# Peptides against a protein of PDB entry 7AL2, part 85

Target 1, 85 residues: chain A of PDB entry 7AL2
Amino acid sequence: YEIMLIRPKTIDDINYVVDQVLEESNPVILDLSFLEKESPANFKLAGEKIKQMRSNYGAEALLLSRCNDKNLIIIAPKGVSLVRK

## One batch from the design tools (peptide; made by RFdiffusion4, then SolubleMPNN)

Design b2_p26_5_s2 (from b2_p26_5, 8 letters changed)
Fold by OpenDDE base, seed 3:
Structure b2_p26_5_s2 (fold): chain B 85 residues (1-85), chain A 26 residues (1-26)
Amino acid sequence: as target 1 above (85 residues)
Amino acid sequence: EEFDEKKFREEAEKALKENKIELVRE
């Protein structure tokens, strides 16, 4: 598999993440830093979508890095486990 | 702000290593 990398900037980008996880069964690493800084509404939307994928579709999500200039999250589709060593 | 894809990939790989995260396909 290939992990998709994206820094979403628009609603279309957010929907792309959802599509990758739910339809393509691809894990995604996304940087939410742009949305957090530039679009509070879409940042909230992204969070809601992640919660929905976890609650309703068996996705897993894990914070990879959080600092002043980045907000990296990995989302794994159902069937891909995130294992911490 | 311009997005640097190469830097982002490096940051992602570094983050996975630092968090000791492994993906396992079931």
Scores: peptide ipSAE 0.607, ipTM 0.910, DockQ to the pose 0.881
Fold by OpenDDE base, seed 2:
Structure b2_p26_5_s2 (fold): chain B 85 residues (1-85), chain A 26 residues (1-26)
Amino acid sequence: as target 1 above (85 residues)
Amino acid sequence: EEFDEKKFREEAEKALKENKIELVRE
């Protein structure tokens, strides 16, 4: 498998993530640090989209890393399981 | 801060390892 990597900066980037997960069935690793620092509104939107994908489309999400300048989350589409070894 | 794609990829790989996460297609 290949994981898409993105640090979203715009609403278009957020929607790209949604498209990758729901339409392309690609896992995505997000760095939300830019939105968290620069746009509270879009940071909130990103979180809402992740919640929606989990609640309505069977996506799975995990926090990978959190620090002052990093916020990494992995989102797996339905049909891809996140397994902890 | 300028985005470093190489660094991001390395950090992502490190984070997966630290969390002991593997992806399995059903």
Scores: peptide ipSAE 0.605, ipTM 0.909, DockQ to the pose 0.839
Fold by OpenDDE base, seed 5:
Structure b2_p26_5_s2 (fold): chain B 85 residues (1-85), chain A 26 residues (1-26)
Amino acid sequence: as target 1 above (85 residues)
Amino acid sequence: EEFDEKKFREEAEKALKENKIELVRE
């Protein structure tokens, strides 16, 4: 498999992430910087979706990088483990 | 707003290395 990379900008993008994780079982690295800057509502929605995937579907999520204009998060679907080596 | 996919990919890989993250398919 290949890790999906996306900087979501729309609700469709957020739902794409959900589909990748829940339906396709693909890990995704997200850059949430656009939503954080441009759409507080969709940024909140993205966070809620991530929490739902973690709490209800066995996904794992980890903050990879957070600075002034970066917000990188990796989400692994159930069946893919995030291991720190 | 511009988005540099190449830079994003490099940032992602750098972040994975810095966090020492490995993905294991079960």
Scores: peptide ipSAE 0.609, ipTM 0.910, DockQ to the pose 0.884
Fold by OpenDDE base, seed 1:
Order: sequence, then C-alpha cells, then structure tokens
Structure b2_p26_5_s2 (fold): chain B 85 residues (1-85), chain A 26 residues (1-26)
Amino acid sequence: as target 1 above (85 residues)
Amino acid sequence: EEFDEKKFREEAEKALKENKIELVRE
C-alpha cells in the first residue's frame, strides 16, 4: 500500500481523503492546518468525515503532531492497523 | 502560505517515528 500525504484545502480534497481510505484502502496522513486556519466550516466537515469513517467503516485515526502551524493526523483504513511500540 | 511538500513529508515521517507508530496490513 501507499501512504497518501495531503494538506486539504477544499471539500474535494476532503472527499479525496475519504476515497483513499474507503475505496483505495490507503492510509492517509493529513495536515489540517490550512482548513483550521482558513475555513472553520470545512475544518469541522473534515472532522465529521473522520468520525464517520471511524464509526461506520472501521477506520482508525491518530493525532501525530499538534505544534506550530501543524495539525497532523493519520487515518488507517479497515484492514490496516495502527500499532504503537 | 505556500505549501512545502518535501518538508511535509519529512515532518510526517518524523512524527510517525516519534510517535512510534507502525502500520500493519491485516
């Protein structure tokens, strides 16, 4: 598999993340800093989509970094486990 | 603000390492 990296800026980007996780079964590392700063509505939407993927599709999500101008989250699709050493 | 993709990749890899996260496909 391939870990997809994205800093979403639009709803289309958010839906791309959903597609990668649910349809392509690819883990995604997100930087939500742009949405958090520039679009409160889409930032909220991104969070809702993540919660939906976790709740309805068995995805996992972990916060990787929350410092400076970063908000990094990893989302793993069903079938990919996030294991902490 | 211009997005630095290379820096983002490096930061992501660093974050995974610092969080001691491994991905295991079932």
Scores: peptide ipSAE 0.609, ipTM 0.910, DockQ to the pose 0.865

Design b2_p26_5_s3 (from b2_p26_5, 7 letters changed)
Fold by OpenDDE base, seed 3:
Structure b2_p26_5_s3 (fold): chain B 85 residues (1-85), chain A 26 residues (1-26)
Amino acid sequence: as target 1 above (85 residues)
Amino acid sequence: EEFNEEEFRKEAEEALKKNNIELVRE
C-alpha cells in the first residue's frame, strides 16, 4: 500500500484528502498544524469532513502525534484497517 | 514556516513506528 502525505493549507487541499479517502481508497497522513495556526475556520472544516467520513463512509481516524507543533492524523478508508503490532 | 517534505515523511514514519501501527488492505 501507499500512504498519501499532506499538510493542507486550503479548502482545495481538504477536498483532496476527501477524494483520496472516499474515491481513491488511499490512506492519508495529515499534518493539520498549518490550518490550526492560520485558519481556525478551515481547521474546523477539516475536522467536520473527517467526522463525516467516519460517520457515513466507514473511515477510521487516529491521532499519531502532537509533538513539535505538529498535528499528525492518519485516516484509513473503508477497506483498510489500522492494526496495532 | 516553509514546509519540509522530507522532514514530514520522516516524522510520519517515526510516528507510525512509535504507535506500532500497521495498515492492512482488505
Scores: peptide ipSAE 0.605, ipTM 0.910, DockQ to the pose 0.812
Fold by OpenDDE base, seed 2:
Structure b2_p26_5_s3 (fold): chain B 85 residues (1-85), chain A 26 residues (1-26)
Amino acid sequence: as target 1 above (85 residues)
Amino acid sequence: EEFNEEEFRKEAEEALKKNNIELVRE
């Protein structure tokens, strides 16, 4: 599998993530550090979108890292499971 | 902070490893 990587900076980037997960069925690893620092509103929006994907579309999300000024989250689309070894 | 895609990829791989996470497609 191939995981999409993005550090979203805009609403368009957030919607890109949604499209990758829901329409393209691609797992995505996000770094939300930019939004967290630069746009509280878009950071909140990103969180809401993630919640919606989990609640309504069977997506799975996991916090990977919250160190060194980073905020990494992985989102897996329906049909892709996150398995802990 | 300026975004570095190469560093981000390494960081992501390290984070997956640290969390012992694998992805399984049905």
Scores: peptide ipSAE 0.607, ipTM 0.911, DockQ to the pose 0.840
Fold by OpenDDE base, seed 5:
Structure b2_p26_5_s3 (fold): chain B 85 residues (1-85), chain A 26 residues (1-26)
Amino acid sequence: as target 1 above (85 residues)
Amino acid sequence: EEFNEEEFRKEAEEALKKNNIELVRE
């Protein structure tokens, strides 16, 4: 598999992430900086979706970077483990 | 703000390395 990379800007993008994780079982690295800056509502929604995937579907999430107006999160679907070497 | 996919890819790879993260399919 290949890790999907996205800087979500819309609800469609957020749902794309959900689809990748839950339906396609693909890891996703997100830059949430656009939503955080431009859409507080969708930023909140994205956070809720991530929490739901973790709580209800066994996904894992980790903050990768939070600097220089970036907000990088990795989400791994159930069946893909995030391992710190 | 314009999105530069190439820069984002490099940033993501660097972030993975900094965090020493490996993905393992179960």
Scores: peptide ipSAE 0.608, ipTM 0.911, DockQ to the pose 0.880
Fold by OpenDDE base, seed 4:
Structure b2_p26_5_s3 (fold): chain B 85 residues (1-85), chain A 26 residues (1-26)
Amino acid sequence: as target 1 above (85 residues)
Amino acid sequence: EEFNEEEFRKEAEEALKKNNIELVRE
């Protein structure tokens, strides 16, 4: 698998994340800092999509970092485990 | 602010390490 990296700026970007997780079964590390700052509505939408993927599709999500003006989250599709060492 | 992919990759890797996270395909 490949970990996809994205800083979503639009609804299309949010849907891209969903497609990567649900259709392509790729983990995604995303930086939500742009949406958080520029679009409360799309930031909320992104959060709802993440919740839906967790609740309905077995995805796993974890906040990685809020440092350096970033908001990094990892989303793992069903079949990929996030393991703590 | 313009997206810097290289910087983002570095930060992502550092964040994974900081959180002691490993991805395992089942």
Scores: peptide ipSAE 0.610, ipTM 0.911, DockQ to the pose 0.877

Design b2_p26_6_s1 (from b2_p26_6, 9 letters changed)
Fold by OpenDDE base, seed 1:
Structure b2_p26_6_s1 (fold): chain B 85 residues (1-85), chain A 26 residues (1-26)
Amino acid sequence: as target 1 above (85 residues)
Amino acid sequence: SLEDEFLEAIKKNPDIRDLEDEDFVL
């Protein structure tokens, strides 16, 4: 698999993340800071999509870092284990 | 690079946890 890196800015970007996780089985590391600041609606949508992937497809999602200028999240498909040491 | 920025942010904030619904409340 590949690890995808993205700072989504549009709904198309959000759907790209969904496709990478569910269709390509690739983990995605996201910076959601743009959506959080510029589009509360799309930020909420991103959260809903992540919740759906976790609930319906067994994806894992971790908050890696959240501060004033960053909101980093990793989403992994069911076949990829995220291990915290 | 974007990758470097992400890696540094992870290293600086090692208190990693599962996302929760509250993380998307503005």
Scores: peptide ipSAE 0.402, ipTM 0.809, DockQ to the pose 0.846
Fold by OpenDDE base, seed 5:
Order: C-alpha cells, then structure tokens, then sequence
Structure b2_p26_6_s1 (fold): chain B 85 residues (1-85), chain A 26 residues (1-26)
C-alpha cells in the first residue's frame, strides 16, 4: 500500500480520502485545518465520512496533532494496523 | 513540502490518541 498525504480543501478531496481508504486500501494522513477554518460544513462532512469508515468498514483513525494551525489525522483501512507503544 | 510540514506538526504534539466524535464539534 501507499500512504497518501493531503490537506483537503474541497468535497472532491474528501471523497478522494474515502476512495483511498476504502477502495485502494491506502492509509491517509490528512490535515483538516483548511476545512475547519474555511468550510465548517465540509469539516463536519469529513468527520462524518471518517466516522462512517470506522463504524462500517473497520477503519482506524488517530489524531496525530492539533496545534499551530494543523489538524492532523491518520485514517487506515482495516487491513492496516495502527499500533501505539 | 507537505510531508515536512506534517512531520513538524507531529513533533510538536506527540501525544497521539484515538480520534473521537468530539474532535469534529466546532
């Protein structure tokens, strides 16, 4: 698999994340700070999509950082294990 | 690069935790 890095700015970007996780089985590291600031509605949408992927498809999601105008999240498909030590 | 920016942000806040629904409450 590949690890995709993205700072989503549009709904298309959000759908790209969904496609990468569910269809391509690639983990995605997202910076959601743009959506949070510029489109609260799309920020909420991104959250709903992540929740759905976790609830319905067994994806895992971690908050990596929320500081200095960054909101970093990793979401991994079921086949990729995120292990914390 | 985007990778560098992400790396720096992670370094600044290394307490990684599970994402929660509350993280999307604005």
Amino acid sequence: as target 1 above (85 residues)
Amino acid sequence: SLEDEFLEAIKKNPDIRDLEDEDFVL
Scores: peptide ipSAE 0.588, ipTM 0.906, DockQ to the pose 0.859
Fold by OpenDDE base, seed 3:
Structure b2_p26_6_s1 (fold): chain B 85 residues (1-85), chain A 26 residues (1-26)
Amino acid sequence: as target 1 above (85 residues)
Amino acid sequence: SLEDEFLEAIKKNPDIRDLEDEDFVL
């Protein structure tokens, strides 16, 4: 698999994340700071998509950072384990 | 680069945790 990096700005970007996780089985590290600042609706949409991937498909999601104007998370498909030591 | 920016942001936050519904409340 590949690890995708993205700062989503549009609904198309959000759907790209979903496709990467569910169809391509690739983890995604994403910065949600743009959506959080510019589009509350799309920020909430991103959150709902992540929740659905966790609830329905066994994805895991961690909050990596909320500093320096970043809102970083990782979303990993089932079968890719996120381990904290 | 995006990768460098992400790495620096992650390094500055040692408290990595599970994402919660409340993280999307504005």
Scores: peptide ipSAE 0.615, ipTM 0.916, DockQ to the pose 0.828
Fold by OpenDDE base, seed 2:
Structure b2_p26_6_s1 (fold): chain B 85 residues (1-85), chain A 26 residues (1-26)
Amino acid sequence: as target 1 above (85 residues)
Amino acid sequence: SLEDEFLEAIKKNPDIRDLEDEDFVL
């Protein structure tokens, strides 16, 4: 698999993340800082999509870092285990 | 508000953790 990196800015970007996780089985590292600052609605939408992938498809999602200018999340498809050491 | 307090607490926590629904509360 590939690890995809994206800083979503649009709904199309959010759907790209969904496609990568569910269709391509690629983990995605997201920086949600743009949506958090510029589009509360799309930020919420991203959260709902992640929740759905976790609830319905067995995806895992971790918050990696959150501060004033960063909001980093990793979402992994079923079959790719996120392991904390 | 309670929402604001929780959001600030999340932002201050540097530890990697499971994502929660509350992480998307604005």
Scores: peptide ipSAE 0.418, ipTM 0.798, DockQ to the pose 0.280

Design b2_p26_6_s2 (from b2_p26_6, 10 letters changed)
Fold by OpenDDE base, seed 5:
Structure b2_p26_6_s2 (fold): chain B 85 residues (1-85), chain A 26 residues (1-26)
Amino acid sequence: as target 1 above (85 residues)
Amino acid sequence: SLEEEFQEAIEKNPDIRDLTDEDFEL
């Protein structure tokens, strides 16, 4: 698989993340700082999409780093293990 | 607000953890 890296800015970007996880089975590392700052509505939408992927498709999601101007998340499709050592 | 306090706690302790619904509260 490939690991995708993206800083979503639009709804199209959010849907791209969904496609990568569910259709391509690729983990995605996201920077959600743009949406959080510039589009609260789309930030909420991203959250709902992530929740749906976890609940319905067995995806895993971790918060990697959250601080000023940084919001890094990894979403892994079912079959890719996220392990903290 | 409680949400503000929660976000501040995350920012002060940005340990790797499971993402939660609260992480999308504004």
Scores: peptide ipSAE 0.507, ipTM 0.850, DockQ to the pose 0.294
Fold by OpenDDE base, seed 1:
Structure b2_p26_6_s2 (fold): chain B 85 residues (1-85), chain A 26 residues (1-26)
Amino acid sequence: as target 1 above (85 residues)
Amino acid sequence: SLEEEFQEAIEKNPDIRDLTDEDFEL
């Protein structure tokens, strides 16, 4: 698999994340800082999509960092385990 | 780059936690 890196700015970018996780089975590392600042509505939408992927498809999601204009999240599809050591 | 930010995040915050619904409350 590939690990995708994206800082979403549009709804199309959010849908791209969904496609990568559910259809391509690729983990995605997101920086949501743009949406949080520029589009609270789309930030909320991203959260809803992530929640759906976790609840319905067994995806895992971790908060990596939230500071200094960073909001870094990793979401992994079912079958890719995120392990803390 | 976002890759560099990821590396910095790992190094700076070893206590990585599960994302929660509250993380999307504004």
Scores: peptide ipSAE 0.489, ipTM 0.853, DockQ to the pose 0.696
Fold by OpenDDE base, seed 2:
Structure b2_p26_6_s2 (fold): chain B 85 residues (1-85), chain A 26 residues (1-26)
Amino acid sequence: as target 1 above (85 residues)
Amino acid sequence: SLEEEFQEAIEKNPDIRDLTDEDFEL
């Protein structure tokens, strides 16, 4: 698999993440700082999509780093284990 | 607010953890 890296700015980017996780079975590292600042509605939408992928498709999601101007998460499809050492 | 306090706690905690619904509350 590939690990996708994206800083979503649009709804199309959010849907791209969904496609990568569910259809391509690729983990995605996301920086959500743009949406959080510029579009609270789309930020919430991203959260709902992630919640749905976790609840319905067995995806896992971790918060990697959150500070001023940064919001990094990883979402992994079912079958890719996220292991903390 | 409780939400503000929660967000501040998130930003101050550098440890990797499971993402939660509260992480998207504003």
Scores: peptide ipSAE 0.511, ipTM 0.849, DockQ to the pose 0.275
Fold by OpenDDE base, seed 4:
Structure b2_p26_6_s2 (fold): chain B 85 residues (1-85), chain A 26 residues (1-26)
Amino acid sequence: as target 1 above (85 residues)
Amino acid sequence: SLEEEFQEAIEKNPDIRDLTDEDFEL
């Protein structure tokens, strides 16, 4: 698999994340800081999509770092385990 | 870069945790 890196700015970007996780089985490291600041509605949408992937498809989602200009999250598909040491 | 930000996050924030619904409340 590949690890995708994206800072989503549009709904299309959000859907890209979903496709990468569910269809391509690629983990995605994403920075949601743009949506959080520029589009609260799309930020909420991203959250709903992540919740759905976790609830319905066994995806795992971790918060890596959150500050004023950074909201780093990793989403991993069911077949990819995220292990903390 | 986002890659750099990721590496920095791992280094600086060892207390990585699961996302929660609260993380999307504004």
Scores: peptide ipSAE 0.491, ipTM 0.853, DockQ to the pose 0.679

Design b2_p26_6_s3 (from b2_p26_6, 10 letters changed)
Fold by OpenDDE base, seed 5:
Structure b2_p26_6_s3 (fold): chain B 85 residues (1-85), chain A 26 residues (1-26)
Amino acid sequence: as target 1 above (85 residues)
Amino acid sequence: SLEEEFKEAIEKNPDIRDLTDEDFEL
């Protein structure tokens, strides 16, 4: 698989993440700082889609780093294990 | 707000952990 890296800015970007996880089975590392700052509505939408992927498709999601200027998340499709040592 | 308090706690302790619904509270 490939690991995709993206800083979503639009709904199209959010849907791209969904496609990568569910259709392509690629893990995605996201920077959600743009949406959180510039589009609260789309930030919430991203959260809902992540929740749906976890609940309905067995995806895993970890918060990697969060601060005032950073919001890094990894989403892994079912079959890719995220392990913390 | 409780949401802000939660965010502040995350920012002060940004350990790797499972993402939660609360992480999208504004």
Scores: peptide ipSAE 0.502, ipTM 0.846, DockQ to the pose 0.287
Fold by OpenDDE base, seed 1:
Structure b2_p26_6_s3 (fold): chain B 85 residues (1-85), chain A 26 residues (1-26)
Amino acid sequence: as target 1 above (85 residues)
Amino acid sequence: SLEEEFKEAIEKNPDIRDLTDEDFEL
């Protein structure tokens, strides 16, 4: 698999994340700082999509860092284990 | 604001953790 990195700016970018996780089975590292600042509505939408992927498809999601204009999240599809040591 | 208070709380806990629905509250 590939690890995708994206700072979403549009709804199309959010849907791209969904496609990567569910269809391509690729983990995605997201920086949601743009949406949080520029489009609270789309930030909330991203959250809803992540919730759906976790609840319905067994995806896992971690908050990696939130500071200094960063809001870094990793979402992994089912089958890719996120292990904390 | 509640958003800023929440952000401050997150920033004070640098440990990697599970994402929650609360992380998308503004």
Scores: peptide ipSAE 0.499, ipTM 0.848, DockQ to the pose 0.277
Fold by OpenDDE base, seed 4:
Structure b2_p26_6_s3 (fold): chain B 85 residues (1-85), chain A 26 residues (1-26)
Amino acid sequence: as target 1 above (85 residues)
Amino acid sequence: SLEEEFKEAIEKNPDIRDLTDEDFEL
């Protein structure tokens, strides 16, 4: 698999994340800081999509860092284990 | 607001953790 990195800015970007996780089985590292500031509605949408991927498809989602202008999240498909030491 | 208090807590203690629904409250 590949690890995708994206700072979503549009709904298309959000759907790209969903496609990468569910269809391509690629983990995605996201920076949601743009949406959080520039589009609260799309930020909420991203949250809903992540929740759905976790609830319905067994994806894992971790908050990596949230400070200032950074909101880093990793979403991993069911087949990719996120392990913390 | 509770959302702001939560965000401040996250910023103060930015440990890697599972996402929660509260992480998307604004």
Scores: peptide ipSAE 0.502, ipTM 0.846, DockQ to the pose 0.288
Fold by OpenDDE base, seed 3:
Structure b2_p26_6_s3 (fold): chain B 85 residues (1-85), chain A 26 residues (1-26)
Amino acid sequence: as target 1 above (85 residues)
Amino acid sequence: SLEEEFKEAIEKNPDIRDLTDEDFEL
């Protein structure tokens, strides 16, 4: 698999994340800082999509780092386990 | 607000953890 890295800015980017996780079975590292600052509505939409992937498809999601200028999250599809050392 | 206080607390916490619904409160 590939690990995708993206700082989504649009709804199309959010749907791209969904496609990568559910259709391609690729983990995605997200920086949601743009949406959080520029589009609160799409930030919340991203959250809903992540929740749906976790609830309906067994995806896992971790908050990696949150500070002034970044909001890093990893979402992994079922079959790619996230394990803390 | 309570949401603002929560966001500030998150920014102060560098530990890796499971994502929660509260993480999308603004």
Scores: peptide ipSAE 0.505, ipTM 0.847, DockQ to the pose 0.294

Design b2_p26_6_s4 (from b2_p26_6, 9 letters changed)
Fold by OpenDDE base, seed 3:
Structure b2_p26_6_s4 (fold): chain B 85 residues (1-85), chain A 26 residues (1-26)
Amino acid sequence: as target 1 above (85 residues)
Amino acid sequence: SLEEEFEEAIKKNPDIRDLEDEDFVL
């Protein structure tokens, strides 16, 4: 599999993340800082999509870093486990 | 497809909430 890295700016970018997780079974590392600053509505929408992938399809999601410049989240599809040592 | 079903579910039942939930924190 591939690990996708993206800083989404549009709804199309958010849907790209959904496609990568559910259809391609690729983990995605997201920086949501752009959406949080420029489109709070789409930021919230992204959050709901992440929650639904967790609830309905067995995806895992973890916040990696949150600061003024970054909002990093990893989403792993079912079949790729996130393990803390 | 899974994506299609997912997107239709979002359109049908929108529930927009923020991402700053402790359930996400490492």
Scores: peptide ipSAE 0.029, ipTM 0.617, DockQ to the pose 0.035
Fold by OpenDDE base, seed 4:
Structure b2_p26_6_s4 (fold): chain B 85 residues (1-85), chain A 26 residues (1-26)
Amino acid sequence: as target 1 above (85 residues)
Amino acid sequence: SLEEEFEEAIKKNPDIRDLEDEDFVL
C-alpha cells in the first residue's frame, strides 16, 4: 500500500481521502488546518466522514499533532493497524 | 465501489451523520 499525504482544501479533497481509505486501502496522513481555518462547514464534514469510516468500515484514526499551524491526523484503513509503542 | 456505497448511504440516510459533535476530537 501507499501512505497518502494531503492537506485538504475542498469537498473533493475530503472525498479523495474517503476513496483512498475505503477503496484503495491506503493510510492517509491529513492536515486539517486549512479546513479548520477556512471552512468550518467542511471541517465538520471531514470529521463526520472520519467518524463514519471508523464506525462503519473499521478504520482507525489518531491525532498526531495539534498546534497553531497544523492539525495532523493519521487514518488507517481496515487491515492496517496503528500501534503505539 | 465501497466509496460509492459510503456516499450513497450518507445521501439516503442523513441521520448516520449523528456521529457529529460540536468539536472534532479523535
Scores: peptide ipSAE 0.028, ipTM 0.602, DockQ to the pose 0.042
Fold by OpenDDE base, seed 1:
Structure b2_p26_6_s4 (fold): chain B 85 residues (1-85), chain A 26 residues (1-26)
Amino acid sequence: as target 1 above (85 residues)
Amino acid sequence: SLEEEFEEAIKKNPDIRDLEDEDFVL
């Protein structure tokens, strides 16, 4: 698999994240800071999509960093384990 | 909130919480 990195800015970017996780089975490291500041509505939408992936498709999501104008989250698709060594 | 939900996920996985010490550039 590939690990995708993205700072989503639009609804299309949000849907791209969903496609990567559910269709391509790629982990995504994303920065939600742009949406949180510029579009609270789209930030909420992104959150709902992540919740749906966790609840219905076996994805895992963890906060990596929340400081210095960053809101970094990793989303792992079903079958990819998040492991610290 | 979304942040609260992810904080709960971190609480369930202490090893992953250690990654908060890392800073990333996207």
Scores: peptide ipSAE 0.021, ipTM 0.576, DockQ to the pose 0.067
Fold by OpenDDE base, seed 5:
Structure b2_p26_6_s4 (fold): chain B 85 residues (1-85), chain A 26 residues (1-26)
Amino acid sequence: as target 1 above (85 residues)
Amino acid sequence: SLEEEFEEAIKKNPDIRDLEDEDFVL
């Protein structure tokens, strides 16, 4: 698999993340900081999609870093396990 | 596709909580 990196700015970007996780089975390192600051509606949408991927498709999500200028999350598709050491 | 089914599920069940810390594992 590939690991995708993206800082979504549009709904199309959000849907790209969904496609990568569900269709391509690629993990995505996702920075939600743009949406969080610039589009509350799309930030909420992104979060809802992440929750749905977890609930319905066996995805995992790990918070990597959250601060004033970052909201980094890794989303792993079913079949790719996130393991703490 | 899975994505299409996912989108339809969202449309049918829009009552989804806001993001919470419990949604993620550190």
Scores: peptide ipSAE 0.029, ipTM 0.619, DockQ to the pose 0.034; fails the geometry check

